# Peptides against a protein of PDB entry 7Q4I: the designs that were tried, part 46

Target 1, 281 residues: chain A of PDB entry 7Q4I
Amino acid sequence: HENSTIAERLYSEVRVLCWIMTNPSNHQKKARHVKRTWGKRCNKLIFMSSAKDDELDAVALPVGEGRNNLWGKTKEAYKYIYEHHINDADWFLKADDDTYTIVENMRYMLYPYSPETPVYFGCKFKPYVKQGYMSGGAGYVLSREAVRRFVVEALPNPKLCKSDNSGAEDVEIGKCLQNVNVLAGDSRDSNGRGRFFPFVPEHHLIPSHTDKKFWYWQYIFYKTDEGLDCCSDNAISFHYVSPNQMYVLDYLIYHLRPYGIINTPDALPNKLAVGELMPEI

## One batch from the design tools (peptide; aimed at target 1 F199 F214 Y219 Y240)

Design b2_p21_5_s3 (made by RFdiffusion4, then SolubleMPNN; from b2_p21_5, 9 letters changed)
Fold by OpenDDE base, seed 4:
Structure b2_p21_5_s3 (fold): chain B 281 residues (1-281), chain A 21 residues (1-21)
Amino acid sequence: as target 1 above (281 residues)
Amino acid sequence: SKEDEDFEKILEETKELLEKS
């Protein structure tokens, strides 16, 4: 007796292509579990690897493996998307093979925005990039126009985008996107709560007397609280989620319900014009 | 990413935090 009418509408109106950063050693260990859980809720799901896997739907990109090649893999992934899939979706999510994503919540956040607006969303960090950049682990989502600008305008120009494959992937794409006037959006909800998280839920939900020296507090772009008020009721992503935890989260989020409690969705906001952003909180 | 550099430390700190809660 579940009513999914609004979710089905958003599935049609807010089309999301999800590409998963993976490698051949993780196809069976991690990536297949993404495909069997949250990845099935994407309009299109592609695994970006260095080896082809027909069972997984993995693409072999012309890049090496290892953390030092993640930036190279990201560049090639978006080139591949632009060449083959730019019209298959409105929004393009990057996630890791240990990121869990509630795609319906992402569609809700994206609903008011035009895919022709040059914007991207994620967990915004403040260092290195003036407007901020999105954490790689939390996952980040580009509009169709953002992908076009990245691939067509930024990547071919070494002055705008790093040609070398070294460096922090999330920082480097953030620099490139800023240089072509793709805006780093605010992904917080109307209460100022975050939606994209670079760690597991436990780390965010539990009030820690975290050492004030913990780097995260210096990196986060917007002020955030810990505990139950840390996270939006419409949170989008968590990182460092094990394969087993993905199945647990799928059950808890989509199946387990307290009897007699009915969740009524908020009304959809008005759609924005091309180039218009929601006001920051 | 920055979080990848501190992954093991984050896991350890999270575990300790959970044990204290």
Scores: peptide ipSAE 0.205, ipTM 0.755, DockQ to the pose 0.157
OpenDDE base, seeds 1, 2, 3, 5: peptide ipSAE 0.204, 0.185, 0.031, 0.179; ipTM 0.749, 0.737, 0.638, 0.740

Design b2_p21_5_s4 (made by RFdiffusion4, then SolubleMPNN; from b2_p21_5, 9 letters changed)
Fold by OpenDDE base, seed 5:
Structure b2_p21_5_s4 (fold): chain B 281 residues (1-281), chain A 21 residues (1-21)
Amino acid sequence: as target 1 above (281 residues)
Amino acid sequence: SKEDEDFKKIREETEKLLKES
C-alpha cells in the first residue's frame, strides 16, 4: 500500500494557497478540471475571475477581461488574498487554468525556507528585471512575507509598482517584487535541473524539439538542457496542459506504478534562517 | 514599446510551437 507519511507532514508544515487565473468563459472548459485534479492537493484553492461561480469557488475581482487586464487581475488577486487569506497559508501559488502542478514537489522545495523570508520561486527569466522574474504560465509561488511586501509596500506606491493594469503580468509583478527587495529564488534541484516549466513535458523532454533561436532559450535565466536532463525528478509545474492531459498526468503521477520499483524519498534538508537562501549551484 | 514587440514575438512563436505539437 502507499505510504504518504512525509507528504502528509509537509501538507501540514508547508501550507500552500493556490489561486488560479481564469475567466468566466473558462470556468467549465478549464478551471473545473484544475479543481478535479491537482488543485485538490492545495491547502486552499481559489479561482480568480471577473464573475462569481459558487460551484467552482470563483471570486469576482473588480477587473475587466482580456490580456490587457491580466496585470490588473494579479494585483487584485493578491490584494484579495492579503485581506482574506494571508494567514490561511505560508506560501501563495499563482497558476493559470491550463497549468498543472505537483504540489508535493513544491512543498519539498519550499520546506527549508521560512515564509517570513521575502522570496518567490518559479521559472526564472532574465530580461527586463535585473534579478530576473518568474514565468506567469509556469506558475510562481510567493512567501507570506513576499505577499505582504507586494500588497502593503509595492502596490500603493506608483514609483515601486505600475498603477496601470497594462503590461505583461509576470514582468510587472517581477519589477514590483524586486523594488521591495523580494528575492527571485533559484528553484532548481541539487543537480541543477529545473522544476517549473512554461510548456508541456513533451516540449522540454524531446531533444531539439525547438530551434535554439526560440525565445525560451534566450529568456531562461539559468542554463538548461533538453531531454531527460531538462527536468527534475521532483518537477513542480507544466503549462499549456489541456483538460484531458490533466487527468492523464494525475493518473501517471499518482496511480501508474512500475511493479517492483520502490522510490525512497531523500531526507528533508535543514531549515534555513529567516532571510537565508539555499546555496546556488 | 520594445517589451510589447518582444511579447508579441513570444506569443507568435509559442502559438506556432503549440500548433505543431
Scores: peptide ipSAE 0.520, ipTM 0.924, DockQ to the pose 0.813
OpenDDE base, seeds 1, 2, 3, 4: peptide ipSAE 0.090, 0.029, 0.512, 0.025; ipTM 0.739, 0.646, 0.922, 0.598

Design b2_p21_6 (made by RFdiffusion4)
Pose (drawn by RFdiffusion4):
Structure b2_p21_6 (pose): chain A 281 residues (1-281), chain P 21 residues (1-21)
Amino acid sequence: as target 1 above (281 residues)
Amino acid sequence: SSDEIFEESQTKAEETEEEYS
């Protein structure tokens, strides 16, 4: 048994809309398993694709397939969400079909922040954007105000926002958001441990690549060695998670528990004013 | 499987660096 009253209260107080980038080849192989595991825990779940599908109720964006159109799919998905869902949620998560998200921990992190604060959160990388950009695979989440500025202020101005549909989807949205004064939030916990992860848990708990010019150690905005200390007890996301591993993480996180060890929740911080972020770590 | 993920991610990082160079 579990008492989930606290999480149910946050479910209504911190509405999270989750959109999943997918394609027809992944509808049954990957996107289905996201819907059956963590996707159903979102306030609203949307599969963004280039074709329709009964099982997923997928939205067909007017965008071709291929890695060269991922940026186009991101722009069209946020335009669609602004057009049809801007008042349906407070927070708007972009995730791949190989992202795993502990949605309850996302509501915990987002609780103190105003949806009217122009901010987005994720795993923060240094290159290409002064204030940093968020890993597309780890998932990144925008405030309602961040979605308004992206669709209303950045997309219509080609100087602020790349008009072609090519490029690294996460780097481009990082540039458009910096260009419209959307803050790159700090998603680490109060102990400085990460919550958003671009790899599976093993790769962060046991870093095999050892600071040997591997891209990750160069890209990370906040320096860390990682290891057994890498990860928050309220981590939010992992990536490169196979469809089978979605169900395993669900079992180990939500079902399996050591008898007599009761997780006691940390108190929720007080709400913040518009434009305010938590004290820096 | 672990090595495959790292090789794939590294390739993607290199493609990004070439594009934005």

Design b2_p21_6_s1 (made by RFdiffusion4, then SolubleMPNN; from b2_p21_6, 12 letters changed)
Fold by OpenDDE base, seed 5:
Structure b2_p21_6_s1 (fold): chain B 281 residues (1-281), chain A 21 residues (1-21)
Amino acid sequence: as target 1 above (281 residues)
Amino acid sequence: SLEEIYKRAEKRAEEIDKEYS
């Protein structure tokens, strides 16, 4: 038997709405498996698509399909959230239908922050946006205030936010958020290890898969290691996770236990004031 | 496979670089 008292507390105090980027062709192939694994640990789970699916709880956004419409879908998704769900959660996670997320670890990271602080978190990349932007595939989470600023202040202004639906959705939202003074937070743990990852665990844990010229090393905002020190013990997300691997991860993370080893969680940090961030390490 | 993942990721990075560089 597990003691989940702290996790249950955080479930109630750090409410997370997860919206999943998907399309009709992936409803059964991918999105369904998110719903059956990590998505069930969100306070609210919505699949953002171009077609309605009552079984999946997918919303038909007024957008076309294809990679050149992902930015449009992101804008419409957050508009939909703001209109219907802004008070249903404190934090709003975007993930892909091949992203795996440990929601409890995200709640732990978010706990000290006020949802009224204009901030968002993810795997921060350095190019093209001065403060950086969060990798779309790794998933990124906006505070309620960040969503408000995005939808109310940024989206209506073509000078602040791209009106066209084309472009890289993660870069474009990063630009928009910067323009309304939403801060790109640091999601690293106290040891400087990352929590949001744009690849599968194998990529990060096993060194020497890529050379120093590999794009990821040029894009990553914070200096990072590979191997066992790559990743926080409280890692939050991985990308390019197959449907089958989602079930494997669910088993490994939530069921498989080494007998006789008990993990004692660290104490929760003090809550920050509105507008305050954790100190840089 | 990991190789396939890398190919997808590289393609995405190239697309971004092409658009925003």
Scores: peptide ipSAE 0.567, ipTM 0.946, DockQ to the pose 0.818
OpenDDE base, seeds 1, 2, 3, 4: peptide ipSAE 0.547, 0.559, 0.354, 0.557; ipTM 0.942, 0.944, 0.847, 0.944; seed 3 fails the geometry check

Design b2_p21_6_s2 (made by RFdiffusion4, then SolubleMPNN; from b2_p21_6, 9 letters changed)
Fold by OpenDDE base, seed 5:
Structure b2_p21_6_s2 (fold): chain B 281 residues (1-281), chain A 21 residues (1-21)
Amino acid sequence: as target 1 above (281 residues)
Amino acid sequence: KSEEIYERSQKIAEEIDKEYS
């Protein structure tokens, strides 16, 4: 028995549409497990594919399959969302079919922001894009205004947004969003700990004495440490999560409790004005 | 490393599915 009053409030006030990047070969293998776990906590859940699947609620986008078409799929996905669902949510999350997301923690992070603020959040990387871009694997969330700017202002202009379907989708959308003045937000908590993660929890939590040459340390926009201080207590996402691990995480996060320990949620921050960001940490 | 963990997990899952199918 839990008191979910605040979570229910945020479910209503911070509406999230989650779209899942998938393909026909992964509908049963991966995507359905997203639907059966964390995806059910989205206000709207859509699977973006190249083939329709009525059981999964998958949309057939007019794109081919393969890594060289991921950018094309992302463009078509947001076009589809803008045309059919732009008013169904306030925030629009892209995730992979092997990304796990704690949607309540995302709503908590997003609560102070106006959906009319041109902003997006995720695991920020520093290369290629001046303001940074959000890692594709960790998932990234756009405000309604960010989606509008992306679809209406960026996509139709080849000078602002890559017209072909090739390239790294996360970098390309990052370039497009920057070009229409969508801000790359800071998703870290008040302690400076990250919330979106491009790897499984184990990789972040366990100090591996990884070679400083590991690409991740060169890519991460904000300095981070390994160990328990790596991750917010209100972490939002992890990547490379297998279907079975999704069910394990669901159990650990939503069911398993240490008896006698009561977690009192922090107070909600004040809402920000349109265009206002949280202060630097 | 994370990809390896993922692949291992998938392999285990496949083995379990074969065992219980």
Scores: peptide ipSAE 0.020, ipTM 0.567, DockQ to the pose 0.052
OpenDDE base, seeds 1, 2, 3, 4: peptide ipSAE 0.017, 0.017, 0.015, 0.019; ipTM 0.552, 0.534, 0.491, 0.545; seed 1 fails the geometry check

Design b2_p21_6_s3 (made by RFdiffusion4, then SolubleMPNN; from b2_p21_6, 11 letters changed)
Fold by OpenDDE base, seed 4:
Structure b2_p21_6_s3 (fold): chain B 281 residues (1-281), chain A 21 residues (1-21)
Amino acid sequence: as target 1 above (281 residues)
Amino acid sequence: DSEKIYEEAEKLAEEIDKEYS
């Protein structure tokens, strides 16, 4: 007796292509578990690799493997999306093969925005990029216009976008997007709670688990608290999620319910004009 | 520096997983 009418509407109106950063050694270990869990809730799911895998729907990008090639892989992934899939969705999510995403919560956040608005969302970090950049591990989502600007305007210009494949992937795309006036959006909910998380739920929900000197507190763009107030009730993503934890999260989020508690969805916000953002909190 | 930061975060995540396992 589940009412999914609003979720079905948003699935149609807020189309999301999810691309998963992976490698051949992780196709069976990690990526297939994304496909069997949260990835099935994307409108389109593509695995970006260095080798083709027809069972996984993995694409072989012309890049090497390793952390020092992640920026190269991201550039080629978005080039591939722009060439083959730019009209298949309105929004384009990057996630890792150990990121878990609640796609319905992402559609809810994105609903008011035009895909023709040059904007992207994620866990915003403050260093290196003046407007901030989105954490690679938490996953980040580009509008269709943001993808167009990245591929057509930024990538061909070495002054706007790094030509080398080295560097931190999330920082480098953040620099490129800033240089073509793609806005780093605020993904927080109406209570100022975060939605994209660069760690597992336990790390964010349990206070005092990290030293006060932990780098994360210096990197976050918006002030956040630990504990139950850390996270939106409409949280979108978590990182470093093991394959087993993906199935646990799928069960807890989509199947397990306390009897007699009915969640009523909030009303959808008004749609914004092209180029308009929600007010920052 | 960013790469080292992610490596440290990954190690921390592994430690958390071990602690709660």
Scores: peptide ipSAE 0.021, ipTM 0.645, DockQ to the pose 0.093
OpenDDE base, seeds 1, 2, 3, 5: peptide ipSAE 0.023, 0.020, 0.021, 0.024; ipTM 0.646, 0.635, 0.641, 0.679; seeds 1, 3, 5 fail the geometry check

Design b2_p21_6_s4 (made by RFdiffusion4, then SolubleMPNN; from b2_p21_6, 12 letters changed)
Fold by OpenDDE base, seed 1:
Structure b2_p21_6_s4 (fold): chain B 281 residues (1-281), chain A 21 residues (1-21)
Amino acid sequence: as target 1 above (281 residues)
Amino acid sequence: KSKEIYEKAEKIAKEIDKEYS
């Protein structure tokens, strides 16, 4: 028997719309597996594509296909969300069709924040953007106010936001958001451990898995370690998760239990005022 | 640079997946 009372409360109080970056070739191969696993725990789930798929709930955005159009797709996705869904949620998560997300852990992180605070969270990188930007692959979540500022204030102004569809999607949205004073939040837990991860768990959990010269260590905004101390007990996302691994993770996280071990959740933190962030660790 | 970074990471991830499949 599980006690899900707190999770149910957070489901109602911290509403999350998840939009998944995909394409028509991946609807069946990848996106449907998101829908069958972690995506079902979002308050609303939308797949952003170039073709409509009624079974998947995919939207055909007016963008071309290809990796060079990811920024264009992100802009159109948030325009679509703002036009049709801005009141359907409090928080708006972008994820790839190979990102796995523990939505309950994200709600826990977001709980103290007002959705009217111009803030977004993810795996923060330090280059190119002064306040940092969030890694596209790890997924990033915008407050409702952040979406409003992005769509209404940033996108219409070429001086604030890149008008063409080229460039690194995560860097470009990071620049746009900074230019409209959307804050790049700290997603680390109280122990300073990360919650959003741009790679699979194995790459973060296994010590010396990556070369010390690996770009990631130069890009990460906050110092991080390898091994079990790399990752929060309340980790939110991992990237490059295969469709099969999504089902494995879903089983391990939500079904498999060690008999006789009961986890008691920590108390919820106090809610912050509009515009207030959690203290830096 | 971020695109190249992710492409390299994707290749590594795919190689690892192949080893476990």
Scores: peptide ipSAE 0.029, ipTM 0.652, DockQ to the pose 0.090
OpenDDE base, seeds 2, 3, 4, 5: peptide ipSAE 0.027, 0.027, 0.026, 0.028; ipTM 0.648, 0.635, 0.643, 0.651; seed 3 fails the geometry check

Design b2_p21_7 (made by RFdiffusion4)
Pose (drawn by RFdiffusion4):
Structure b2_p21_7 (pose): chain A 281 residues (1-281), chain P 21 residues (1-21)
Amino acid sequence: as target 1 above (281 residues)
Amino acid sequence: SHSDEIFDESQNLAEEREEEY
């Protein structure tokens, strides 16, 4: 048994809309498993694709397939969400079909922040954007105000926002958001451990590549060696998670527990004013 | 072998990204 009253209260207080980038080849192979595991825990779940699908109720964006159109799918998905869902949620998560998200921990992190604060969160990388950009695979989440500025202020101005549909989707949205005064939030916990992860848990708990010019150690905005200390007890996301591993993480996180060890929740911080972020770590 | 495949793929994607920007 489990008492989930606290999480149910946060479910109504911190509405999270999750949109999943997918394609027809992945509808049954990957996107289905996201819907059956962590997707159903979002306040609203949307599969953004280039074709319709009964099982997923997928939205067909006017965008071709291929890695060269991922940026186009991001722009069209946020335009669609602004057009049809801007008042349906406080927070708007972009995730791939190989992202795993502990939605309850996302609500825990977002609780103190105003949806009117122009901010987005994720795993923060240094290159290409002064304030940093968020890993597309780890998932990044925008405030309602961040979505308004992206659709209303950044997309109509080609000098602020790349008009072609090519490029790294996460780098481009990082540039458009910096250009419209959307803050790159700090998603680490109060102990400085990460919450958003671009790899599976093993790769962060046991870093095999050892600071040998591997891209990750160069890209990470906040320096860390990782290891057994890498990860928060309230971590939010992992990536490169196979469809089978979605169900395993669900089992180990939500079902399996050591008898007699009761997780006591840390107190929720007080709400913040518009434009305010938590004290820096 | 599986972890190596993830790291190779991610490395290749990082190199492609650096070429673009």

Design b2_p21_7_s1 (made by RFdiffusion4, then SolubleMPNN; from b2_p21_7, 14 letters changed)
Fold by OpenDDE base, seed 3:
Structure b2_p21_7_s1 (fold): chain B 281 residues (1-281), chain A 21 residues (1-21)
Amino acid sequence: as target 1 above (281 residues)
Amino acid sequence: SELEKIYKKAEELAKKIDEEY
């Protein structure tokens, strides 16, 4: 019998609404596998689409489909969340239908923070936005206050937030959030290891002879190591995860146990005051 | 392949878990 007492406490105290970016063609191919794996560990799970699907709990947003509409879909998704669900959670995660998330590790990272602090977390990139922005593929999580500022203060003002639905979704939300003083947090652990990853585990864990010209090294905000030291023991997300890989990850993380190894969780950090951040490493 | 067998087993396990909840 696993002792889940701390996980249950965090499930109650650090409530997470997960919204999944999807489309009607991916409801059965991808989104249903999120629902059957990591998505069930969210306090609330919503699929944001252009068509309603009652089996999936998919919402039909008033947007078109295609890569050029991702920013439009993100704006409408957060508007929908603010209108219907702003009090249902403390934190609001965006993920793709091929993102895998360890929700317990995200709750652990978020535990010290007030949801009234205007902050968001993810894989921080340095270009285009002065404070940085969070990679769309790795998923990113907004505090309740960050959602409020985005929807109420940023979206209605074309000077603060792009009214057109075109552009890179992650860059555009990053610009909007910066313009309303939502802080781009540091999601690294106490050892300086990353938690949100814009690629599959294999691409981060295995030192690839990746050309030093690979765009990722120019985009990453914080210096990161390659290999086994690349990633936190409390990693939160990976991207480009196939449906089959989601089930494998679920098995490996939640079911497969090495006999005789008992993991003792680290002590929870002290809670921060409203507006206070953990020191950057 | 052995990998396909692992994926199939994992999917079957996930379905059983979902039926228990």
Scores: peptide ipSAE 0.031, ipTM 0.611, DockQ to the pose 0.023
OpenDDE base, seeds 1, 2, 4, 5: peptide ipSAE 0.024, 0.014, 0.026, 0.016; ipTM 0.445, 0.454, 0.549, 0.457

Design b2_p21_7_s2 (made by RFdiffusion4, then SolubleMPNN; from b2_p21_7, 13 letters changed)
Fold by OpenDDE base, seed 1:
Structure b2_p21_7_s2 (fold): chain B 281 residues (1-281), chain A 21 residues (1-21)
Amino acid sequence: as target 1 above (281 residues)
Amino acid sequence: SELEKIYKEAEEIAEEIDKEY
């Protein structure tokens, strides 16, 4: 008795390519569980690795492994996407192999925006980048135009984008995107609640779970609270989700229903013009 | 770097939560 008509419409109109940051040691341990859960709801799913895996649909990028090469892998991943897949989607999500994403909620957030608008979304942090940058772990999504600008305009210019493969990948891409006038969007819902989260739900939902001095409170671009008001009813992502938790979340979100409770979706907003953003909350 | 430190700390916190389950 489930009516998925709106979700099906958004699946066709808001096409999302998801690329997953992984490595060969995590293909079986983590990445395959993404493929078996939330990744199947992407229009296209690609695993970016240093080794090819035909079962996983993993691509071997010309990069080394290790935390110090994440920026290099991100650059090569988007180069690969631009070369082979730029027309396969409207939006391009980066996620880690321990990020869980509710793709339908992301499509809902993205629906009003043109993919030709140079914009990207995620959990916005305020340090290092004037307009902010999106947390790597929470995942971030670029418009098609943002990918084009990143690959064609930013990457070839060492003054605009770091040529070295070292550094925090999320900060570095944030700098590059700012330098080519890709806007750091506001992913909050109409109530000002966040949608992209750099931690598991438990860390956000439970008050005083983290110390008030925890760096997150200094890094978050928009004011946020702990507890039930922390998170949108249409939350998009959580980070540090174990493989087992992915299956639990998949069941809870898509299968488990309280009998007699029917959720009616809100009407879709009007589409924005190219270059237009949603008004600030 | 400061970023590496805070992100590592975040990973450690996440791992601790996983151990509680």
Scores: peptide ipSAE 0.433, ipTM 0.861, DockQ to the pose 0.098
OpenDDE base, seeds 2, 3, 4, 5: peptide ipSAE 0.027, 0.418, 0.433, 0.017; ipTM 0.686, 0.859, 0.867, 0.573

Design b2_p21_7_s3 (made by RFdiffusion4, then SolubleMPNN; from b2_p21_7, 13 letters changed)
Fold by OpenDDE base, seed 5:
Structure b2_p21_7_s3 (fold): chain B 281 residues (1-281), chain A 21 residues (1-21)
Amino acid sequence: as target 1 above (281 residues)
Amino acid sequence: SESKKIYEKAEKRAEEIDKEY
């Protein structure tokens, strides 16, 4: 028996719409497993595709398939959200169909922030965008105000947002958001540990898998370590998670317990004013 | 290994981005 009182409170107060980037070939192979695992913990779950799937609840966006259309799909996804769902949630998460997310930990991170603050969070990378951009694979979450600015202010202006559908979707949205003064937030915990991860847990937890020349170390915005100190105890996401591993993670995180160990959650921080961010660590 | 495949996939993606920007 679990006491989920705080989690239930946050479920109500920090409403999250999750949209999953997928394609028709992955509806059965990947996307349905998101729906059957972590996706069920979102307040609303939508699969963004190029084809409709009633079983999955996939939306057919007016885009083609392929990597050169991911940016187009992202733009159309947020347009769709703004048109149909902007008031259904406070925060709007993009994830891939091989991203695993602990939604409760995301709500915990987001709790102090106003959804009217123009901010977004994820695994921040430093190249190409001055303030940084959030890794697409790790997933990134926009405030309601960020979505509004993106769709209403950025997308209609080719000078602010790329009109073509080509390009790296995470870089392009990062550029657009910067151009409308949406802040790239710091998602690290109070100990300076990351919460959004562009790889599987093993790759972050086990040191020396890569050398210092590995691209990730050049891209990461904040200094990070490998090993147990790599990751927050309240980590939010991991990428390249296979369908089978999603079920394993669900079991490990939500079912498996060491007998006799009770984790008492930290107190919730005070809420921030509109436009206010958490202090730097 | 699956781990190696993941790294290779990620490296390939990073290279593609670096070429584009």
Scores: peptide ipSAE 0.421, ipTM 0.907, DockQ to the pose 0.845
OpenDDE base, seeds 1, 2, 3, 4: peptide ipSAE 0.415, 0.402, 0.148, 0.399; ipTM 0.907, 0.902, 0.761, 0.901

